# Designs tried in a protein design run: peptides against a protein of PDB entry 2AZE. Part 174

Target 1, 148 residues: chain A of PDB entry 2AZE
Amino acid sequence: AQECQNLEVERQRRLERIKQKQSQLQELILQQIAFKNLVQRNRHAEQQASRPPPPNSVIHLPFIIVNTSKKTVIDCSISNDKFEYLFNFDNTFEIHDDIEVLKRMGMACGLESGSCSAEDLKMARSLVPKALEPYVTEMAQGTVGGVF
Target 2, 101 residues: chain B of PDB entry 2AZE
Amino acid sequence: GRLEGLTQDLRQLQESEQQLDHLMNICTTQLRLLSEDTDSQRLAYVTCQDLRSIADPAEQMVMVIKAPPETQLQAVDSSENFQISLKSKQGPIDVFLCPEE

## One batch from the design tools (peptide; made by RFdiffusion4, then SolubleMPNN)

Design b1_p25_3_s4 (from b1_p25_3 with E7D G15L A17S S21N S25T)
Fold by OpenDDE base, seed 3:
Structure b1_p25_3_s4 (fold): chain B 148 residues (1-148), chain C 101 residues (1-101), chain A 25 residues (1-25)
Amino acid sequence: as target 1 above (148 residues)
Amino acid sequence: as target 2 above (101 residues)
Amino acid sequence: SEKVLLDTTITNEYLFSNVPNLKTT
């Protein structure tokens, strides 16, 4: 009947939305862990060195990176006000946002790829509020959304 | 019947979504707290060593782009074209090269 | 000491006299 059909459509819509939100939540958790871990690392390093790094020796978030072979020729055009850039490469390139950089640095404790050791998982749990700890555990075990 | 089953499913899905929303709110709150903490922002940086660990400057050229919020980025990576375009609405864009070791 | 990143800013080698509309995403 039409009533059941309408509810089926709504059911499917909700399932898809939930799936999307699960993905978003996982990313938010990873971002939180990565940021807190980065801050913690740097704080510890500065304490050990008894000084902050030189201001021009670090890049503050946010940023993105572009990498390509050193053999790649890059033609860069810039507007007068530096509001617009155009880069032309003669070969392939890669773009990574700051979050991806942090992940590759291990700041997300390998949680993003299911490569968490017991120690990594402990660290990850320590960097989130208690309410999120179960979800972090599920992410590490690959059991997120098992009920759906 | 089928109608009853669907109705029950929808209620369960609603509860699940509400739980997700709650957890997401917790996450976004934590991220906002980080953004509002001056000391955290001061410590939110990467070093040359960090960038080298991502792409070795001996083999790769690494550019760092710092752009204002809402900057638009267009990237084309195909056999015919390799291009990146940036357009800011709020201010100048800064581009840096990661030095070699 | 760690190398200075900010000293390696890319220079404006090609300037637009009239800024064109760029395709963005």
Scores: peptide ipSAE 0.026, ipTM 0.859, DockQ to the pose 0.031
Fold by OpenDDE base, seed 4:
Formats: sequence, C-alpha cells, structure tokens
Structure b1_p25_3_s4 (fold): chain B 148 residues (1-148), chain C 101 residues (1-101), chain A 25 residues (1-25)
Amino acid sequence: as target 1 above (148 residues)
Amino acid sequence: as target 2 above (101 residues)
Amino acid sequence: SEKVLLDTTITNEYLFSNVPNLKTT
C-alpha cells in the first residue's frame, strides 16, 4: 500500500513533467517551422526579384513589435547610452514577439492552432527532421495528449 | 494488481519522456544550425508588408524594437498605467517605426 | 482597429534571451 502510494506520487510527477515538456517541444517545433518557412519564402522571393530587398525595408530577427492606436500619445525616455527605454502610453498597447508575428503571417502553417490544410501539413512536415514528423502530425490533429 | 499496473505505467511514462527529450534535442539542434547558418540569418527577416498584415499602419502605429540578448522588457497595461520599460545589459536598443505605405 | 482602455491590470515581463539566439544582420 505504501509502495503503491509512493509510485502514484511519482506517476503524477512524471505526468506533469511530460506535460510541460510537450508544451516546450511544440513551441520548439513551431519556431523551427516558422523560421525555416520564412527563410524559404524570402529566398524564393529574392530569386524571383533577382535582388535582395532594400536594407531599410526589412527587419531581421530577433525583434518585438509594439502596436497601438495612431491616436495614442507615446512619451519615450531614452538613456544616454540607449541601454534603457521607457515608453509611457496614454492608451492600451499590444506586444508581439517575432515568433508570434511569424505565426500570424502563417509561417507555422496553422499548426499552432491545429488548423492545417493538407498542403499546410505537408509544408510543416517538410520543414522538420524525419523524427519530428509524427509529432507534427499529432499536433495538427490535436491529439498530442493522447500519445504520451 | 495495483502495484503491477503502476509499475507498468511508470515504465511507459519513462519511455515517453525519453522520447520527448530526444525530440527536443533534435529541435534545439536544428535551431542552433539555423543560428549558425549565415545564409539563413540573412534571409530571416520580415518586411513592412508583413507587419502591415499584423497591424494596419493606417490605424495602428507599429513600432519595432531590436534589443540585444538578455534585454529585460517590463510591460504594464492597466486602466491607469500603460508602460513599457526596456533594460539592456549588452548594448544599445534600437527602435524603428513601420512607415505607412 | 482602435484600441480600448482595459479595465484590468496586466503586467508582463519578457526576456529577449527566451527567443532563439539568431544573428541579426
């Protein structure tokens, strides 16, 4: 009885740890897919244009985005060395990291929401090593929790 | 009975976790490879057009922040206070605005 | 779209080190 109880505690601990790792793995997969897809898109675009885009027209990763209404007044304080910034807004704002931006751009092929078309899933699978393909499939189906 | 069942469950969970660890290692390796590939880094960018698809610059101001690693960002969003603070440890922070089309 | 004032307090902290360490060009 005592041993069973101990094992039950251990079981619960492992289940929780697995759940956490599943979340982490999914995010890593999405990042990988998004990055590779972005690179692929841009490579193709540059090939078609036979030139890279103007330097001032692109933002290289990593970055974050802050957006707010055009009517929002922003007071910005910058340290002399530009190591510190303070933004004060008179209204709400949104922050998006580069991964979220890529997801919204469709770079993760809708895998983040399990909303993959057949073509999306094919693309997603093509952007990961073979060993990750089954997990990508599970993510697309929303059945990851049933696997582990 | 119960003990045997739990033991079996633990073995299965161990195998699952090992698989997860393996897959995570593969992922991190791939990401490192991306970071080390100069061509990939050159091509890892978004355009203003991309950003416009996220937030319409006609209605929204879109600000891009590029900061060195380990920069701390603190954001407060409340009815009484709307603030973003950035503190870098490794270098200057750059801020850009996405122009209107 | 226009933003509306929030009636809640949200505090978030982000670390750039949490993103993949990709080179900036």
Scores: peptide ipSAE 0.022, ipTM 0.857, DockQ to the pose 0.063
Fold by OpenDDE base, seed 1:
Structure b1_p25_3_s4 (fold): chain B 148 residues (1-148), chain C 101 residues (1-101), chain A 25 residues (1-25)
Amino acid sequence: as target 1 above (148 residues)
Amino acid sequence: as target 2 above (101 residues)
Amino acid sequence: SEKVLLDTTITNEYLFSNVPNLKTT
């Protein structure tokens, strides 16, 4: 009886760990797809233009963005060495990391929301190693979560 | 019996986790390779046009923050206080404004 | 409140223009 109880505890521990890893894997896949898709887009664009983008026109990863209404008043305090910033807003703001920006740009092919067309899914599959393609398919179908 | 069933479940879960670990290793390897590829990193950028698609500068002010690794961001967004604090230990922080059209 | 650490990935040089005319206190 005690042995069975111990195994039940272990079973639950493993199930939770697997669940966490599944979530992590999905995020890693989305990041990979988004990054590769972004690079591919930019490479193609530069090839078509036969030149890199102008200076001061691009932001390289990593970054974060903060957006708020243009009517929002912002007070900013900056240390002399620029190691410290303090922003005070008189209204709400939004913060987005670079990955979220890429997702909203469609760089993850809608896989993050399960909104993949056949073309989107094809693109997503093409941007991952062969071993990951089945999992990408499962993500698109929303069927991830079961036992392998 | 119950013991046999649990033992079998654990074996199945072990196999599933091993497969999952393998896939994760593949993913982390790919991401590492991307980070080590100079050309990929050169091309890993967004434009002002991209940012405008996320938040229209005609209506929203969009700031971009570039900071060294391990920079700490603390944000408070409540009815009584709206604040962002940035603290870097490895170098200066740069803040940029996405220009309007 | 929210605490977030910025991405630790090595990045290229910053190419964007600085924020102009921020009100500093």
Scores: peptide ipSAE 0.017, ipTM 0.856, DockQ to the pose 0.077
Fold by OpenDDE base, seed 5:
Structure b1_p25_3_s4 (fold): chain B 148 residues (1-148), chain C 101 residues (1-101), chain A 25 residues (1-25)
Amino acid sequence: as target 1 above (148 residues)
Amino acid sequence: as target 2 above (101 residues)
Amino acid sequence: SEKVLLDTTITNEYLFSNVPNLKTT
């Protein structure tokens, strides 16, 4: 019947929306873990060193990274007000945002790939509010969305 | 029947979505708290050593771009064109080079 | 040849205000 068809369409719409929200939630969790873990790491490091790192040795978030071979020739054009930049490369380059950098640093505890050791999972859980711990566990197990 | 089943599914999905919304709100709140905490902001940094672990400056040139919010980045990576364009709306863009040593 | 275009807008709802003093280009 037409009514059932309408409800099925709505069901699919809701399922897709939920799927999108799941992805968004996972990313938010990863960001939270990564940021908190980074802060924790640096706090500990500064405590051990009894001083902050030299200003020129650190990059504060947010940022993006561009890397290319040292052999790559780069032409850079900058507007007078520095509102516009144009980089021309003679070879391929890579772009990474700060979150990706943090993930590669292990700041997300391997949760981003579902590759968590017991210690990694423990760390990840410790960096989120209690209400999020079950979801972190599901992420680690790859069972997110199993109820849907 | 089919109608009843679908109706029940929709109810369950609604509950699930509400749960997700709640969790997302918690996450967003936590991130806002991090943003508002001065000490956390001060400690939210990576070192040159960290960047070297991602891309070794001995082999790779590493640039760091600090751009205001809403900055547009366009990148073309093809055999004929390798280009990055940055356009800021809210202020100047800073570009840094990661030192090799 | 086919061009690969990436269009990314740097969006950060949760801003970190500190700016490093690395070598500026």
Scores: peptide ipSAE 0.021, ipTM 0.853, DockQ to the pose 0.263

Design b1_p25_4_s1 (from b1_p25_4, 12 letters changed)
Fold by OpenDDE base, seed 1:
Structure b1_p25_4_s1 (fold): chain B 148 residues (1-148), chain C 101 residues (1-101), chain A 25 residues (1-25)
Amino acid sequence: as target 1 above (148 residues)
Amino acid sequence: as target 2 above (101 residues)
Amino acid sequence: MISSSESFLATLDVGLFSKFNITYL
């Protein structure tokens, strides 16, 4: 019947929306874990050093990075007001956002790749509110969708 | 019947989505709280050593870009050149290099 | 990861983290 067809369309729409929200939630969780873990690391490091690092030695979030071979020749043009930059490279380069950097640093505890040790998972759980712990566990197991 | 089954499925999906929305709200709230915490913001940094662990300056140069919101970034790969263009409307762009070891 | 092998145009969403919003590829 037409009614059943309409409901099936709605069902598919909701399934796709849920899938998208699951992906968004996972990324939000990873961001939270990575951020808190970074802050915790730095807090501990500063406590051990009994002082903050020199201001010009750190890069605060947010940022992006570009990396290329040290042999790559780079020509740079900058506007007077620094509103515009033009870089020309003679070889390939890579661009990374800050969250990717944090993930590669291990700040997300390997949760993004499902490579969590028991200790990593414990850390990840400790960095989220209680309500999110079951979902973190499911992410680590690769069984997202069974938390409901 | 078929209609009842579909109706039940939709109810279950609605409950699942509501639970997801709730969890997302919790996450968003936590991230907002972090953005409002001065100490957290002060400690939200990486070092050049961290970046070296990702891309060692012994092999790679690392350029850092700090740009205001809505900055446009264009990357071009052509047979003639490789190019990055940055254009901001909200303020100056800061670019610097991580020193080599 | 984005390399120069992929030409693209993006705007930066800047909050707690930076995010590329790809508008052209």
Scores: peptide ipSAE 0.420, ipTM 0.908, DockQ to the pose 0.863
Fold by OpenDDE base, seed 3:
Structure b1_p25_4_s1 (fold): chain B 148 residues (1-148), chain C 101 residues (1-101), chain A 25 residues (1-25)
Amino acid sequence: as target 1 above (148 residues)
Amino acid sequence: as target 2 above (101 residues)
Amino acid sequence: MISSSESFLATLDVGLFSKFNITYL
């Protein structure tokens, strides 16, 4: 009886670990797709443009953004060496990392929300190694989460 | 019996986790290759137009933060206090606003 | 989103993407 109990505990531990790794893998796949898609987009854009974008007009990864209402009053204190910043807002704000920005831009092909058209899915598959294509398909169908 | 069933389940779960680890290794390898590719890094950027597409400056102000690794970020967002504190130990923090066109 | 009407302390890990190690307040 005790042996069975111990194995049940271990079983649950492993199931939870697998679930966590599945989530991590999905995020890694989305990162790969989003990054490659972004690079591809920009490469194409620069090829078509008469000149590349001005250096100060682009924001290179990695970054984070803070957004708030245009009406929000912000007080900012900055240390002399710019090592420390303090922002005080008079209203709520949002913080987003770069991968979330890319997802909202559609760089992950809507795969993150299961809103993936046939063309989006084709693009997503083209941006990952062959070994990951089945998992991308499962993500698009919402069938991930099981144990293989 | 139950013991045999549990033992079999654990073996199957181990195999499944190993397969999962393999896929993760493939993915992390791809990400590493991207980080090492100078051309990819050069092209890994968004524009202010991109940011406007997700947070319209007509309604929202967008502030961009580029901070060194291990930068500490403290955020308070409550009814009484709205604050962001950034503290870096490895270098300066760059903050700029995305202009409204 | 990382923060939407939430309070937290985080340490930034910077690699290919930005990653937050968050402790909610």
Scores: peptide ipSAE 0.418, ipTM 0.909, DockQ to the pose 0.788
Fold by OpenDDE base, seed 2:
Parts: C-alpha cells; sequence; structure tokens
Structure b1_p25_4_s1 (fold): chain B 148 residues (1-148), chain C 101 residues (1-101), chain A 25 residues (1-25)
C-alpha cells in the first residue's frame, strides 16, 4: 500500500513536469518559427529593395512596447544615468512583449492559436528541424498532450 | 495488480519525458544558433509599419522600450493612478516613440 | 497583452526575445 502511494505521488509529479515541459517546448517552437520567418521576410524585402531600411525605421529584437491612446497624457521622469524611468499616465495602457507582436504579425503562422491554413502549416514545418515537424503538426491540430 | 500498473505507467511516462527532453534540446540548440548568427541578428527587426498594424498610431501612441536583462518593470493601477516604473541594474534603458507616419 | 487594469511586478528575461516574469500585486 505504501509503495503504491509513493508511486502515485511520483506519477503525479512526472505528469506535472511533462505538462510544464510541453508548454515550454510549444513556446520555444513558436519563437523559433516566428524568428526565422521574420528574418526570411526581411531578407527578401531588403533584396527586393536592393538596400536595407533606414536605420531609425526598424526596431531590433529584443524589445517591449507600451501603447495608449494618443490622447493620454504621459509624464516621464528619467534618472541621469537612464537606469530608472517613471511613467505616469492619466488613462489605461497596454504592454506587449516582442514575441506577442510577432505572433500578431502572423510570423508564427497562426500556430499559436491552432488556427493555421495548410499553407501556414507548410511554412511552419519548413522552419523547424525535421524532428520537430510532428510536434508542429500536433500543435496545429490542437492534439498536443497525446501519448508519445 | 495496482503496483504493476503504476510501475508500467511510470515507465511509459519516463519514455515520454525523454522524448520531450530530446525535442527541447533540439529546439534550444536552434535558438542558440540563431542568436549566434550575425546575419540573422541583423535581420531580426520589425518596422514601424509592423507596429502600426498592431497598434495604429493614428489612434494609439506606441512607445518602444529596450532594456537590459533583469530590468524590473512595475505596472500600477491604483486609485486612478496608471504608472510604469523601470529599474535597471545592468545598463541604461532606451525608450523611444514610433512615428505616426 | 497586459492592461494597466492589472498591477504587477515583473523582471525582464532578455535573450532572443523579451520575456516577462510577472508577479501580480
Amino acid sequence: as target 1 above (148 residues)
Amino acid sequence: as target 2 above (101 residues)
Amino acid sequence: MISSSESFLATLDVGLFSKFNITYL
């Protein structure tokens, strides 16, 4: 009885660990796809334009963004060494990280929501090593978590 | 029996976790390769047009923050106070606005 | 997406991407 109890505890521990790793892997895959897709897009665009974009017109990863209404009044205090910032808004704001921006741009091929076309899935598969392709397929179908 | 069943379950879960670990190793390796590739890093950017598609500056102001690792960010909504505090220990924080057009 | 309607403290894990490690207040 005690040995069975111990094994049940271990079983639950392993299940939780697997769940956490699955979530982490999915995010890592999305990051990989989004990053590679972004790079390919920009490479192609620069080749077509025969020049890179103006330096001040692009934002390199990593970054975060804050958006608020253009009517929002913002007071900003900055330390002399720029190590500290304080922003006071008179209205609501939103914060987004860079990967969220890329997802909304479609760089993750809609895989993040399990809603991608056949073409999107093809693109996603092409941007990962062969060993990850089956997992990408499962993500697209919403069947992640099945028996390995 | 119950013991045999649990033992078998654990063996199966171990195999599953090993497969998962393998996939994670592959993925992290790919990400490291991307971080080490100079050309990829040069091309790893979004444009103002991209950001406008997410939050149109015609209606929304978009502020970009580039901060070093371990920067502390505090967002507060209390008593009609809306505040963001940034504190870095490793270097300066860069903040700039995306142009409307 | 994080709205100002939620108060939180976060540290930035910066690598290829920026990641929020959030503790809600």
Scores: peptide ipSAE 0.434, ipTM 0.908, DockQ to the pose 0.899
Fold by OpenDDE base, seed 4:
Structure b1_p25_4_s1 (fold): chain B 148 residues (1-148), chain C 101 residues (1-101), chain A 25 residues (1-25)
Amino acid sequence: as target 1 above (148 residues)
Amino acid sequence: as target 2 above (101 residues)
Amino acid sequence: MISSSESFLATLDVGLFSKFNITYL
């Protein structure tokens, strides 16, 4: 029946939209956890050291990084106003955004890959509002979207 | 029947989406609050040591780029060269290297 | 990870984090 067909189309549309929102939410949660965890780590470290790190020794968010072999020859052209950069490499390079760096640092508690220990999961849960805790648990278990 | 089943499914999906929207709103609010908190921003940093942990400076050079919003980044895979182009519209781009240990 | 073996064009959305908005790949 046409009515059923219309509803099936709508069902599929909603399912796809939900999947997209799930991905977005997961990333937002990871960002929140990683950010707060980083801040906590640094706060604790500064308290122990009784001083902040030297300004030139830290990189504040946001940033991106490029890494390549130390043997790679890099030619760099910079505009006078520093609005334009051109890098030429004679070998391969990698680009990473800051959130990826934080994930690799463990700031997202392994939640990004569902590789949370019990302690990691506890930390992750503690860094989000109560309403988000169940979803964090689902992420850790890899069960997000299982009903869809 | 089929109609009843589909109708029920749609209701369930609607509820699920509403929950997601709610959670997303909570999350975006939290992120906004973090962006507005000066102490959090002050502490939101990594060190060169952190970067070395993901890219060994014994083998890899690590370059840091701080670019303004809306900066255009182009990475090109040429048969002869590899290239990165950065073009900012809102301000200067800052690039520096993390020293090897 | 974005390898140089992958050509792309993106604009940077810079807020709390840097995000690549890929416009060409």
Scores: peptide ipSAE 0.419, ipTM 0.908, DockQ to the pose 0.889

Design b1_p25_4_s2 (from b1_p25_4, 9 letters changed)
Fold by OpenDDE base, seed 4:
Structure b1_p25_4_s2 (fold): chain B 148 residues (1-148), chain C 101 residues (1-101), chain A 25 residues (1-25)
Amino acid sequence: as target 1 above (148 residues)
Amino acid sequence: as target 2 above (101 residues)
Amino acid sequence: MFSSSESFLATLKVGLFSKFDITYL
């Protein structure tokens, strides 16, 4: 009985750890897919245009964005060395990191929400090593948690 | 019995975790390779058009922040105002405004 | 997504992507 109880505790610990690792792995996969898909998109676009975009017309990773209403008044204070910024808003704002931006752009093929079309899933699979393809499939189906 | 069942479960969980670790190693390796590929880095960008697709600049101002690692970001919701503070330790912070089309 | 309705302190980690280590206030 005591041994069984000890094993039950260990079982629970392992389950929790696995759950955490699943989440981490999923995010890593999404990052990989989104990044590669972005690069692929831009490569193709530049080939079609036969030139890269103007340097000041693009934002390279990594970045974050802040958005607020056009009517929002923003006061900005910047240190002389530009090491410190202070923004004061008179209304609400949103902050988004770059991976979220890419997800919203569809760069993760809808895999982040399990909303993949057949074409989306095909693309997602093509952007990961073979060993990761089964897991991508599971993510698309929303069945990752059922495996472990 | 119960003991045998638990033992079997633990073995299965161990195998699952090992598989996860393996897959994570593959992923981290791929990401590292991407970080080291100069062509990929050159092509790893979004446009203002991309950002407009997420937040319409006709209604929303979109500000882009590029900050070095270990930059501290604080967002504060006060009763009277909203605030974002950025404090970098390693270098200057760049802020850009995405113009309307 | 982070809304201004939420107060937080974050340290920005920069790799391929930006990542926040967030402590909510």
Scores: peptide ipSAE 0.373, ipTM 0.905, DockQ to the pose 0.922
Fold by OpenDDE base, seed 1:
Structure b1_p25_4_s2 (fold): chain B 148 residues (1-148), chain C 101 residues (1-101), chain A 25 residues (1-25)
Amino acid sequence: as target 1 above (148 residues)
Amino acid sequence: as target 2 above (101 residues)
Amino acid sequence: MFSSSESFLATLKVGLFSKFDITYL
């Protein structure tokens, strides 16, 4: 009886760990797809333009953004060495990391929300190693979460 | 019996986790390779136009923050003010606004 | 997405992407 109880505890521990790893893997896949898709887009754009964009016209990863209404009054204090910033807003603001920006740009092919067209899924599959393609398909179908 | 069933479950879970670990290793390897590829890093950028598509500067201002690793960000909601504090120990923080159209 | 409706302290981890290690206040 005690042995069975111990195994039940271990079973539950493993199930939870697997669940966590599944979530982590999905995010890693989305990051890979988004990154490669972004690079591919920019490579194509630069080829068409036959030149890179001006240095100050682009924001390289990694970055974060803050957005708020244009009507929001913002007071900013900056230390002399620029090691410290203080912003005071009189209204609500939003903070986004770079991966969220890429997702909203469609760089993850809608895979993050399970909103993949056939073309989106094809693109997503093409941006991962062969071994990951079945998992990408499962993500698109929303069927990830079971036993392998 | 119950013991046999649990033992079988654990074996199946072990196999599933091993497969999962393998896939994760593949993913982390790919991401590492991307981080080490100079051309990929050069092309890993967004434009102000991209950001405008996410937050329309006609109605929203967009501020970009480039900060060193381990930078501390504090966001506070108070009755009198909303506040963001940035503190870096490893170098200067760059903050700039996306221009309006 | 984070908004000012939530108070938090975060440490920015910088790698291939930016990620917040967040402690909500």
Scores: peptide ipSAE 0.376, ipTM 0.905, DockQ to the pose 0.904
Fold by OpenDDE base, seed 2:
Structure b1_p25_4_s2 (fold): chain B 148 residues (1-148), chain C 101 residues (1-101), chain A 25 residues (1-25)
Amino acid sequence: as target 1 above (148 residues)
Amino acid sequence: as target 2 above (101 residues)
Amino acid sequence: MFSSSESFLATLKVGLFSKFDITYL
């Protein structure tokens, strides 16, 4: 009885670990797709323009953004060495990391919500190694973890 | 019966986890290769137009923050004020606004 | 998405992407 109880605890631990790894893998896949898709987009755009964009017109990864209403009053305090910033707002604001920005741009092909078209899925599959294609398909169908 | 069933389940879960680990290794390898590719890094950018499509500067002010690793970010919602604090230990933080067109 | 309606402390992990390690206050 005690042995069975110990194994049941271990089983539950493994199930939870697998669930965690599934979540991590999905995020890694989305990052890969979004990154490669972004690079492809920009490469194509620069080729068509026959020149890169002005240096001060682009924001390289990694970054985060903060947005608030243009009517929001913001007070900013910056240390001399720029190691510390303090922003005070008189209204609400939002914070987004770069991967979220890319997802909202459609760089992850809607795979993050399982709302990708057939063409989006085709693009997503083309941006990952062959071994990851089945998992991408499962993500699109919302059937991740069905084999466990 | 119960013991052997649990033992079998654990073996199957081990195999499943090994498959996941394999896929994760493939994925992390790809991300590493991207991080090491100079051309990819050069092309890994968004434009102000991209940011406008997400948070239109006509209505929203968009602030961009580029901070070193391990930078601490504190966001506070109090009854009387809203605050963001940034503290870096590894270098200066760069903050700039995306201009509207 | 994070809004000012949520108070949190985060440590920024920077690699290819920025990632927040968040502790809600």
Scores: peptide ipSAE 0.385, ipTM 0.906, DockQ to the pose 0.911
Fold by OpenDDE base, seed 3:
Structure b1_p25_4_s2 (fold): chain B 148 residues (1-148), chain C 101 residues (1-101), chain A 25 residues (1-25)
Amino acid sequence: as target 1 above (148 residues)
Amino acid sequence: as target 2 above (101 residues)
Amino acid sequence: MFSSSESFLATLKVGLFSKFDITYL
């Protein structure tokens, strides 16, 4: 009947939305963990060094990076006001955002790939509010994604 | 019946989505607090050493781009060109090279 | 991760982290 058909459509819509929200939540959790972990690392390092690093030696968030072979020839055109840049490469390149950099640095404790040690998981849990701890555990176990 | 089953499923899905929304709100709140904390922002940095750890300058060069919001980035891979175009609407774009060592 | 093997247009959103709104070409 039409009534059942309408509800089936709604059901499918909700399932898809839930799936999307699960993905979004996981990313938000990773961002939180990575950021807090980064801050803690730097705070500790500065305390040990008894000084902050030179200003021109650090890159504050947010940022993106482009990497390519050091053999790659890059031609760069820049507008006078620096509003426009054009880079021409003679070979392949990669673009990474800051969160990806942090993940690769291990700031997300390997949670992004479900590759957490017991210590990593403990750290990850400590960097989120209590309400999020169960979800962090599920992420580490790879059990997130089940549709309720 | 089928209608009853579907109705029950929708109720359960609604509860699940509400739980997700709640967790997301908690998470976004935490991120907002971090963005508002000046000390956290001061400490929210990576070093060139960090970048070298993920892209060894012995093999790779690393450019850092700091661009304002709404900057347009176009990446093109064609038979003739490998290209990145940046166009800002709100201000200058800062690009610098990470030192090798 | 984005590579030159992927052609795309992105609008950069800046908050706590950089975020790309990507349209693949």
Scores: peptide ipSAE 0.383, ipTM 0.905, DockQ to the pose 0.915

